# Ledger of designs, part 192: peptides against a protein of PDB entry 3ZOQ

Target 1, 223 residues: chain A of PDB entry 3ZOQ
Amino acid sequence: QLLQDSWWNQLKEEFEKPYYQELREMLKREYAEQTIYPDSRDIFNALHYTSYDDVKVVILGQDPYHGPGQAQGLSFSVKPGVKQPPSLKNIFLELQQDIGCSIPNHGSLVSWAKQGVLLLNTVLTVRRGQANSHKGKGWERLTDRIIDVLSERERPVIFILWGRHAQMKKERIDTSKHFIIESTHPSPFSARNGFFGSRPFSRANAYLEKMGEAPIDWCIKDL

## One batch from the design tools (peptide; made by RFdiffusion4, then SolubleMPNN)

Design b2_p28_8_s4 (from b2_p28_8, 9 letters changed)
Fold by OpenDDE base, seed 2:
Structure b2_p28_8_s4 (fold): chain B 223 residues (1-223), chain A 28 residues (1-28)
Amino acid sequence: as target 1 above (223 residues)
Amino acid sequence: AEELRKKLAELEETSDFETQAKLLKELE
């Protein structure tokens, strides 16, 4: 099957729907005719690293990085050895200011994912050099469903929503059960308008502790 | 105005300077 059991049970009906079949066929053509990121085997890495039941925190991104060797199927994350993109640099600056973590010498957020941070882009593929090139092709319907099934989950989730695009998803989140952390986007064009100083990492951990769950170790070790 | 808003939103949330520069130019 496409996904591990916990996610498959939540999403299997989506994969049978026409929109996803059309998306799948589109992707087959795209990967054959264009350079598409991430690698096809990495498209669902966010769901592979973080099971449905293990999700503690969700961080929403828009779509994958579109440069060579960057995207690894996790929002904001880049493969080791890849220069940290500006938004990610700002994320680490806020992390340092928020809870004192050192800035790592790489940009991989896999350690977050393995702890229950679902690093989900709303669109899961992109053409090389063409940001948002796969917008409106069907991914958004699937990822909306991911948000929906998490919202329907009894055990609370913390949603970190940076920027307008992510915040548009707030209407899908049952705030009677789940927690929202909002700020401007970490992009250099918006970070100084609210992202810096928003302290999303300590705030997320505070919610986790209130829920009786282990906090996230947000600090990332050098490789 | 709506198109401008959409472009501003896209500009805000792009992570790379190349894309940001292109969008900024369109807003000028």
Scores: peptide ipSAE 0.026, ipTM 0.646, DockQ to the pose 0.346
Fold by OpenDDE base, seed 4:
Structure b2_p28_8_s4 (fold): chain B 223 residues (1-223), chain A 28 residues (1-28)
Amino acid sequence: as target 1 above (223 residues)
Amino acid sequence: AEELRKKLAELEETSDFETQAKLLKELE
């Protein structure tokens, strides 16, 4: 099966639907004829690293980085050895100001994912050099379902929604059960308008503590 | 215009399509 059991139980019906079959066929052609990111084996890394039941925090992105060697199937995250993109740099700056973490010498957020931070893009693939090239091809329907099943989960989730695109998903989230942390996007063009100083990391941990759960160790060790 | 092009290039890495679209319009 495509996903681990906890996610498969939630999403298996989606993969049988025509929209996903069409998406799958499209992706087969794309990966054969174009340079597509991330590696096909890494498309669902967010779900692989963080099981349905283990999700504590969700951070939504749009689509994968479209440069060589960058995307690893996790929103905002880049593979080790890859230069940190501007938004990620700002994320780490806020992390430092928020809870005192050192700026890591790499951009991999895998350590967050392993702790229950679902780093989910709404679109999970992209053509090299062509941002948003796979928008509207079916991923959004699947990732909407991911948000839906998380919203339906009894155990609360913290959704960190940076920017308008992510915040549009708020309507799918049962705010009577789940917590929302909103601010402007960490992009250099918006970070000064609210992202900096928003302290999403300490706020997320505060919610986790209120729920009696272990906080996230947001600090990332150097490699 | 050159400054805007540089900003666009930076934005392409961030997938901030909303801001990118605005900058593209300014370059027209």
Scores: peptide ipSAE 0.019, ipTM 0.558, DockQ to the pose 0.161
Fold by OpenDDE base, seed 3:
Structure b2_p28_8_s4 (fold): chain B 223 residues (1-223), chain A 28 residues (1-28)
Amino acid sequence: as target 1 above (223 residues)
Amino acid sequence: AEELRKKLAELEETSDFETQAKLLKELE
């Protein structure tokens, strides 16, 4: 099956709906005729690394990096050996200022995902060199459902919403159960307007500890 | 310059860092 059992049980009905079938057909054509990122096997990596029940924190991105070898199916994350994009550099800078982590020599956030940080883009594919080229093709409906089923979960989740695009999803989150951390986007064009100093990592861990959960080890080891 | 800033704003939260970097360099 497409997903591990925990996510499949939550999302299987979506994959039977016409919108997803149309998306699937579109993607078949796109991957056959153009260079699409990430690798088709990596599209659902965020759900592969972090099961439905194991989600502790959600970090929403927009769509995958559109350069060669960058996207690995996790929001903001790049494959080892890939130069850190500006937004990711700022994320690590805030991480350093927030909780004292050293800046890693790579940009892979897999260690976060393995600890329960769902690194979810709202759009899960992109054409090479064409940002947002797969916007409005059906991914948003699926990822909205992902947010919905997490919101419906009894065990609380922490949603980190950087920037306006992510913050538009706040209306789908039951704030009586779940926690929201909001700031401007880590992009160089917005980071100094609120992202820097927002301390999302320590704040997330504070919520986790309040809930009796193990905190995230946000520090990333060099490779 | 204002047109460039508008274009940069449109790219603010996108993953098009290459274009962002080029436009930012032009503003320096």
Scores: peptide ipSAE 0.023, ipTM 0.605, DockQ to the pose 0.726
Fold by OpenDDE base, seed 1:
Structure b2_p28_8_s4 (fold): chain B 223 residues (1-223), chain A 28 residues (1-28)
Amino acid sequence: as target 1 above (223 residues)
Amino acid sequence: AEELRKKLAELEETSDFETQAKLLKELE
């Protein structure tokens, strides 16, 4: 099966639907004819690292980085050795100001994922050098379903929604049960308009503490 | 500058950070 059991039980029906079959066929062509990121084995890394039951926090991104060696199937995250993109740098700046974490010498957010932070892009693949090239091809329907099944989960989830694109997903989230942290996007274009000072990391941990759950260790060690 | 800001807005939440950085420099 494509996913670990906890996610498979939630999403297996999606993979049988025509939209996903068409997406799959498209991806087969794309990976054969184009350079597509991330590596096909890494497409579902967000779900691989964070089981359905273990999700504590969701951070939504748009689509993967489109440069060589960058995308690793986690929103905003880049493989070790890859220069930190501007948005990620701003994330780490806010992290430092929020809870005092040092800025790591790499951009991998795998440590967050392993603690229950679902780093989900709404679109899970991209052509090299062509941002949003796989927008509207079917991924959004699957990732909407991911949001839906999390919203339906009894145990509360914290959704961190940076920017307009992510915030559009708020309509799918039961805010009577789940927590929303919203701000402008960490992009250099938007960060100074609300992202900086939004303190999403301490706020997320505050919610976790209220829920009686262990907080996330947001600080990332150097490699 | 207005045109550049418009282009930058189009890239605001995309992964095209390289282009974003270039546009930001041009706006300085």
Scores: peptide ipSAE 0.028, ipTM 0.657, DockQ to the pose 0.821

## One batch from the design tools (peptide; made by RFdiffusion4, then SolubleMPNN)

Design b2_p29_1_s1 (from b2_p29_1, 12 letters changed)
Fold by OpenDDE base, seed 5:
Structure b2_p29_1_s1 (fold): chain B 223 residues (1-223), chain A 29 residues (1-29)
Amino acid sequence: as target 1 above (223 residues)
Amino acid sequence: GVFTPPVEEPAPSEEEREERRREFEELFK
């Protein structure tokens, strides 16, 4: 599936670059020889669900879940029927505490994506059972460009940066135009050190309202 | 590495862009 026109216009030049061609060839081999997640058709789901112009909020993840049936091309999100990973459980706990949403019976964040929440991983593929196996292969350069073109956009964006990995991208964001929400990562190893109580959802909506934008309905319905 | 500094490169031709679009479609249907 081709990228939406708005993203294509922003990213088309990246496809001409050697790093992307090498990444492409690597991915062809990987998908042929290994079990790679997500499905190749789902790699760019974050961009498919949320056009360049429709981005209101960005939530950065690292790389996809590496277990069967989990990854769906959206950061932190898992397909329906999949047990919620610990970090996602903590996200929903904070969501409940922040704005009173019920904890959903599934882990799909597609409803956020459809409202303008770009759920972007910095690395978009992974080998089964091998976290970060595609780190440093070219994805980071492409996803850095995604952040850059959003930073260049005149219409403000809200970046939610959980943990050090995401926060490293702050230097690429024009904070004179865009809003940053930072905390520790929702992981059980770090959530109690600042993620819980950070209230990223209400804060994001507060910024949207200041811009005259419709807030995100963060509450997720059961399936 | 995660961080890659921005690099300014010349824009591709229309033909090159269409070729890359087709290549993308073949891999990421």
Scores: peptide ipSAE 0.023, ipTM 0.486, DockQ to the pose 0.074
Fold by OpenDDE base, seed 3:
Structure b2_p29_1_s1 (fold): chain B 223 residues (1-223), chain A 29 residues (1-29)
Amino acid sequence: as target 1 above (223 residues)
Amino acid sequence: GVFTPPVEEPAPSEEEREERRREFEELFK
C-alpha cells in the first residue's frame, strides 16, 4: 500500500475517488514526459516520516521547491548540500532568536519530521522551474482531507500557519481542540512584518508541555 | 519560495518514458 497503516486508514477512501485517480494519471504522464519535483518516491515523504498518530505539529507550505535537487517532499525543507532558500534562512534566524539554536550548515528538516512535525505542502508536486504548475489538479482536495482527519483526531495538534495561504486552512481546524500559531510568512517579503519575533518554536513546545507531551528538539545538527 | 529559471531539457526517449511510467506505477500501486 502507498502509505503506512495509520495514514492509510484515514485516507484510503480518498485514493479510490475519481479526483485522485485523475490526479494519479496526470502525475504518471507528467513524471514520464517532464522533470517533476520531488522525486516520485518522495511525494508522500511528509506522511512517511510522520505517522497519523505521531503528528504533534503541522507546518503548512504551498508547493515544493521547483529547482534541481531541492525538494524532498517536506515543506520548506531542502536536501543536504542544497543552498538554503531565503524563507528557510529566515526560519533558522527565527529559530536562533527564539530558542538559541545555531544555524545549521544544511536545510534538511527531516529531524523535525521524525519527531512528529508534519511538514505538509498543500500541493505535493511541481514542474521544474514552474511554481504552482500543479495547483488545482487534485492535491488540494487530498491535503484538505489530511487537515480534516487531523482536526477530527482526539489528541490535540499544533498548527503553525505562516502567511495567508496556510491561514486559509484555519476554517478546517477545530480550534476548541487544536492550537494554532499564526504569523506572516518567513519570506523576505513578509518576514519583517510579523514572522520575526513570532517565536513559533517555543510557543509550540509550550503547548506540547501543557498537553503532557515531549517538546520538539528544534535544533538541527550540522552534517 | 526559490526562483529557478526554466531550463530546456531534452525530451526523454520513448524507452525512458516507459521506464518512468513503470517506476511510477510500481511506487503508487
Scores: peptide ipSAE 0.327, ipTM 0.746, DockQ to the pose 0.503; fails the geometry check
Fold by OpenDDE base, seed 1:
Structure b2_p29_1_s1 (fold): chain B 223 residues (1-223), chain A 29 residues (1-29)
Amino acid sequence: as target 1 above (223 residues)
Amino acid sequence: GVFTPPVEEPAPSEEEREERRREFEELFK
């Protein structure tokens, strides 16, 4: 069984569909012949760390970091010991300004994932040095289904949608039931145009408290 | 995204490709 039970029950039918079988065969060749990120064992880490039932917040990314040792199967997150990418640095700057957290000495967001923050990329693999190289190969259909089944869940979810790509998924979200936090992307090219000052972390926690749920401890400890 | 220049890597041998393929199959069953 590829996924833990709660996600498997929601997604098992997708894995039997032709599009996913084609994707799987493509990935099999890619991983055999080229350097693909993340490690094959880490592709579904977002779903491994955060069960379907435990999702409180979703943060959408596009595709994994394509440099050596960076991607760990979680959107925006990098493995410990890896230099923080510019977008992630800006995320931590906003975190500091929003709720007073210190800037961590690493870029791993695993602590968020373990608390119910689904760190989902819409495309889950990438060739080394080739951003979006696995775009349009089938991942988007699976990740759309992930968004759909979360949208259909009775217990509300908070979707944090940074930038246009993530915001395009808003059409799949039942906004009568779920909460949306939107801003420009944390990228240096867009962060000053709305991401900074958007306070997504405190806003997310405010919604969680309204729902009677425990807030996320967004502050990340040094390693 | 973050740009990291590609590092030149030699193509894997047929044996290495088959090993990676088998590993992938086992992980994704």
Scores: peptide ipSAE 0.346, ipTM 0.763, DockQ to the pose 0.489; fails the geometry check
Fold by OpenDDE base, seed 4:
Structure b2_p29_1_s1 (fold): chain B 223 residues (1-223), chain A 29 residues (1-29)
Amino acid sequence: as target 1 above (223 residues)
Amino acid sequence: GVFTPPVEEPAPSEEEREERRREFEELFK
């Protein structure tokens, strides 16, 4: 199986659909002919680290970082040893101001994923140096289904939607059952317009506590 | 996303492309 059982049970039908087969064939060609990120083994890392049942929080991204060694299949996250991208730096600044976490010396958010934070991009692959190069190729249909099955889940989920792109997915979320935390994007172009001071981490934990769930330890240790 | 200058890479050989295709097919089987 491409995915572990909890996700496979929710998504197996998608992988049989023509759109995904076309996507798969496209990806096969892309990975063969040029440099695509993340590594093919890391494409579904968000689903590998966080099972369907273990999802507590969802953070939506657009598509992977397109520089060498950056993308690790998790939204906003970069592999250890990689310089923190501007948006990620702002995320950590807000984290520090929100709940007092220190700024980590790396950009890996794997510790969040392991705690139930689904770090999902809407598009899961990208050509080197070409942002959005795999937009509109089929990933969005699959990731929409991921949002749908989470929305359908009885156990509530917290969706953190930074920026307009992520917020467009709100229409797919049952807001009578699930919680939404919205702000501007952490990008330097938008962070001062609402992301800073939005306190998404403490707010998420407040919702988790109200639900009787263990809060997320958002603080990231140095490597 | 992260702004990185475009990096030109040599195109893989036919043999390398075939190997990558086989690897991909195995991973996504």
Scores: peptide ipSAE 0.375, ipTM 0.772, DockQ to the pose 0.465; fails the geometry check

Design b2_p29_1_s2 (from b2_p29_1, 11 letters changed)
Fold by OpenDDE base, seed 3:
Structure b2_p29_1_s2 (fold): chain B 223 residues (1-223), chain A 29 residues (1-29)
Amino acid sequence: as target 1 above (223 residues)
Amino acid sequence: GVYTPPVEEPPLSEEEKQKRIEEFDALFK
């Protein structure tokens, strides 16, 4: 099976639907004929690192980085050795100001994922050098379902929604059970309009503590 | 995000395409 049991139980029906079969066939051609990111083995890394039951926090992105060696299947995250993108740099700046973490010498957020932070893009693949090239091809329907099944989960989830794109998914989230942290996007074009000072990390941990759960260790160690 | 200029890639052989398809099918079910 494609996914671990906890996610498979939630999503297995989607993979049998025509839209996903069409998406898969499209992806098969794309990966065969040109460079697509991330590596096909890494497409579902967000779900691989964070099981359905282990999700504590969700951070939504749009689509993967489209440069060589960048995308690793996690929103905002880049592989070690890759220069930190501007948005990620701002995320770390806010992290430092929020809870005092040092800025790491790499951009991998895998440590967050392993603690229950689902780093989910709404679109999970992209052509090299072509942002949003796989928009509207079927990923959004699957990732909407991911949000839906999390919203339906009894155990509360914290959704961190940076920017308009992510915030459009708020309508799918049962706010009677789940917590929403919203701000402008960490992009240099918007960070100073609300992202900086939003303190999403301490706020998320505050919710976790209220729920009786262990907080996230947001601080990232150097490699 | 980070912009990386697209690089023109040489066309792949049919054999290489088929290999990638098989790898995709094996890894992406």
Scores: peptide ipSAE 0.415, ipTM 0.784, DockQ to the pose 0.463
Fold by OpenDDE base, seed 1:
Structure b2_p29_1_s2 (fold): chain B 223 residues (1-223), chain A 29 residues (1-29)
Amino acid sequence: as target 1 above (223 residues)
Amino acid sequence: GVYTPPVEEPPLSEEEKQKRIEEFDALFK
């Protein structure tokens, strides 16, 4: 099966629906005919690294990086050895100011994912050099369902929503049960308008502690 | 923009496309 059991139990019916079959056929053609990111093996890495039951925090992105070797199926994350994109650099700057973490020499956020941070893009694939090229093709319906089933989960989740796109998903989240951390996007165009100083990492950990859960070790070691 | 798209690659043969499709099906179901 495509996903581990915890996610499969939540999402298996989606994969039988026409919209997903159409999406899959589109992706099959796209991957066959041109360069699509991330690698097909990495499309669901967010769900592979973080089980449904292990999700503590969700960080929503839009769609994958569209440059060579960048995307690894985790929102905002880049493969080791890849130059940190501007938004990611700002994330690390805020991380440093928020909780004192050093700026890592790479951009992989896998360590977050392994601790229960679901690094989910709303669209999970992109054509090389063409941002949002796979927008509106079916991914949003699946990722909406991911948000829905997390919202329905009894154990609370912390949703970190940077920017308007992510914040639009707030309507799908039961805010009586789950926690929302909102700010402007870490993009250079918006970071100084609210992202910097928003302290999402310490705030997330504060919620986790309130819930009686272990906090996230947000600091990333150099490779 | 931060990224400059690479030059477009030449089109693949139908055989190569089919190979990729089969690989995709094997990895992504």
Scores: peptide ipSAE 0.419, ipTM 0.783, DockQ to the pose 0.459
Fold by OpenDDE base, seed 4:
Structure b2_p29_1_s2 (fold): chain B 223 residues (1-223), chain A 29 residues (1-29)
Amino acid sequence: as target 1 above (223 residues)
Amino acid sequence: GVYTPPVEEPPLSEEEKQKRIEEFDALFK
C-alpha cells in the first residue's frame, strides 16, 4: 500500500476517487517526460516520517522547492548540502531567538518530522523551475482531506499557519479541539511584519506540555 | 531555451509567492 497503516486507514478512500486517479495519470506523464520534484519516492515523505497518530504539530507549505536537489517531500525543508532558502533561514533565526537553538549547517527538518511535526505542502509536486506548475491538479483535495482527518482526530493537533495561504485552511480546522499558531510568513517580505517574534516553537511546546505530551526538540544538530 | 536555475533559490521562491499573495490581496481587497 502507498501509505503506512495509520494514514492509509484515513486516506485510502481518496486514492480510489477519480480526482486522484486523474492526478496520478498526470503525474505519471509528468515524471516520465520532464524533471519533477521531489523524487517520486519522496512525494509522501511527510506522511512517511510522521504517522497519523504521531502528528503533534502541522506546518503547512504551498508546494515543493523547484530547484535541483532541494525538495525532499517536507515543507520548507531542503536536503542536506543545499543552501538554506531565505524563508528557511528566517525560520531558523526565529528558532534561535525563540528558544535559543543554534543555526544548523543544513536545512533538513527531518528531525522535526520524526518527532511528530507534519511538514505538509498543500501541493506535493512541482516541475523543475516552474513554481505552482502542479497547482489545481488534485493535490489540494487530498491535502485538504489530510487536514480534515487531523481536524476530526480526538487528540488535539497544533497547526502552525504562516501566511495567508496556510491560514486559509483554518476554516477546515476545528478550533474547539485544536490549537492554531498564526503569523505572517517567514519570507523576507513578510517576516518583519509578524513572523519574527511570534515564537511559534515555544508556543507549540507550551500547548504540548499542557496536553501532557512531550515537547518537540526543535533544535537541529549539525551534520 | 531550457531553464537553468541558479545556485541560489530559483525564481518564484516562496518569498516571491508570498509577496504576490500579499499584493494580490491588497489590490483585490
Scores: peptide ipSAE 0.025, ipTM 0.506, DockQ to the pose 0.024
Fold by OpenDDE base, seed 2:
Structure b2_p29_1_s2 (fold): chain B 223 residues (1-223), chain A 29 residues (1-29)
Amino acid sequence: as target 1 above (223 residues)
Amino acid sequence: GVYTPPVEEPPLSEEEKQKRIEEFDALFK
């Protein structure tokens, strides 16, 4: 099976639906005909690193980085050795100002994922050099279902929604059970309009502590 | 952020495309 058991039990019905089969066939052609990111083995890394039951926090992104060697299947994250993209740099700046973490010498957020931070893009693939090239192809329906099954989960989740695109998903989240942290996007074009100073990391941990759960160690060690 | 798109890659052979399709089928449900 494609996913670990905890996610498979939640999502297996989606993989039987026509929209996903069409998506799969599209992806098959795309990966065959041109360079697609991330590597096909890494598409579901967010779900691989963070099980359904282990999700504490969700950070929504749009689609993967479309440059060589960047995307690793986690929203906002880049593989070690890759220059930190501007949005990620701003994320680390806010992290530093929020809770005092040092800015790491790499851009991998795998340590967050392993602690229960689901780094989910709404679209999970992209053509090289063509942002949003796989928008509207079926990923959004699957990732909406991911949000839905998390919303339906009894144990609360914290959703961090940066920017309008992510915030459009609020309607799918049961706010009677779950918590939402919103701000402008960390992009250089929007970060100064609300992202900086939003303190999403300490706020997320505050919710976790209120829930009786261990907080996330957001600080990332150098490699 | 600003990104300069890479130069377009040369077209792949049909054989290479087929190989990638088979690899995809093996790795992706």
Scores: peptide ipSAE 0.436, ipTM 0.789, DockQ to the pose 0.468

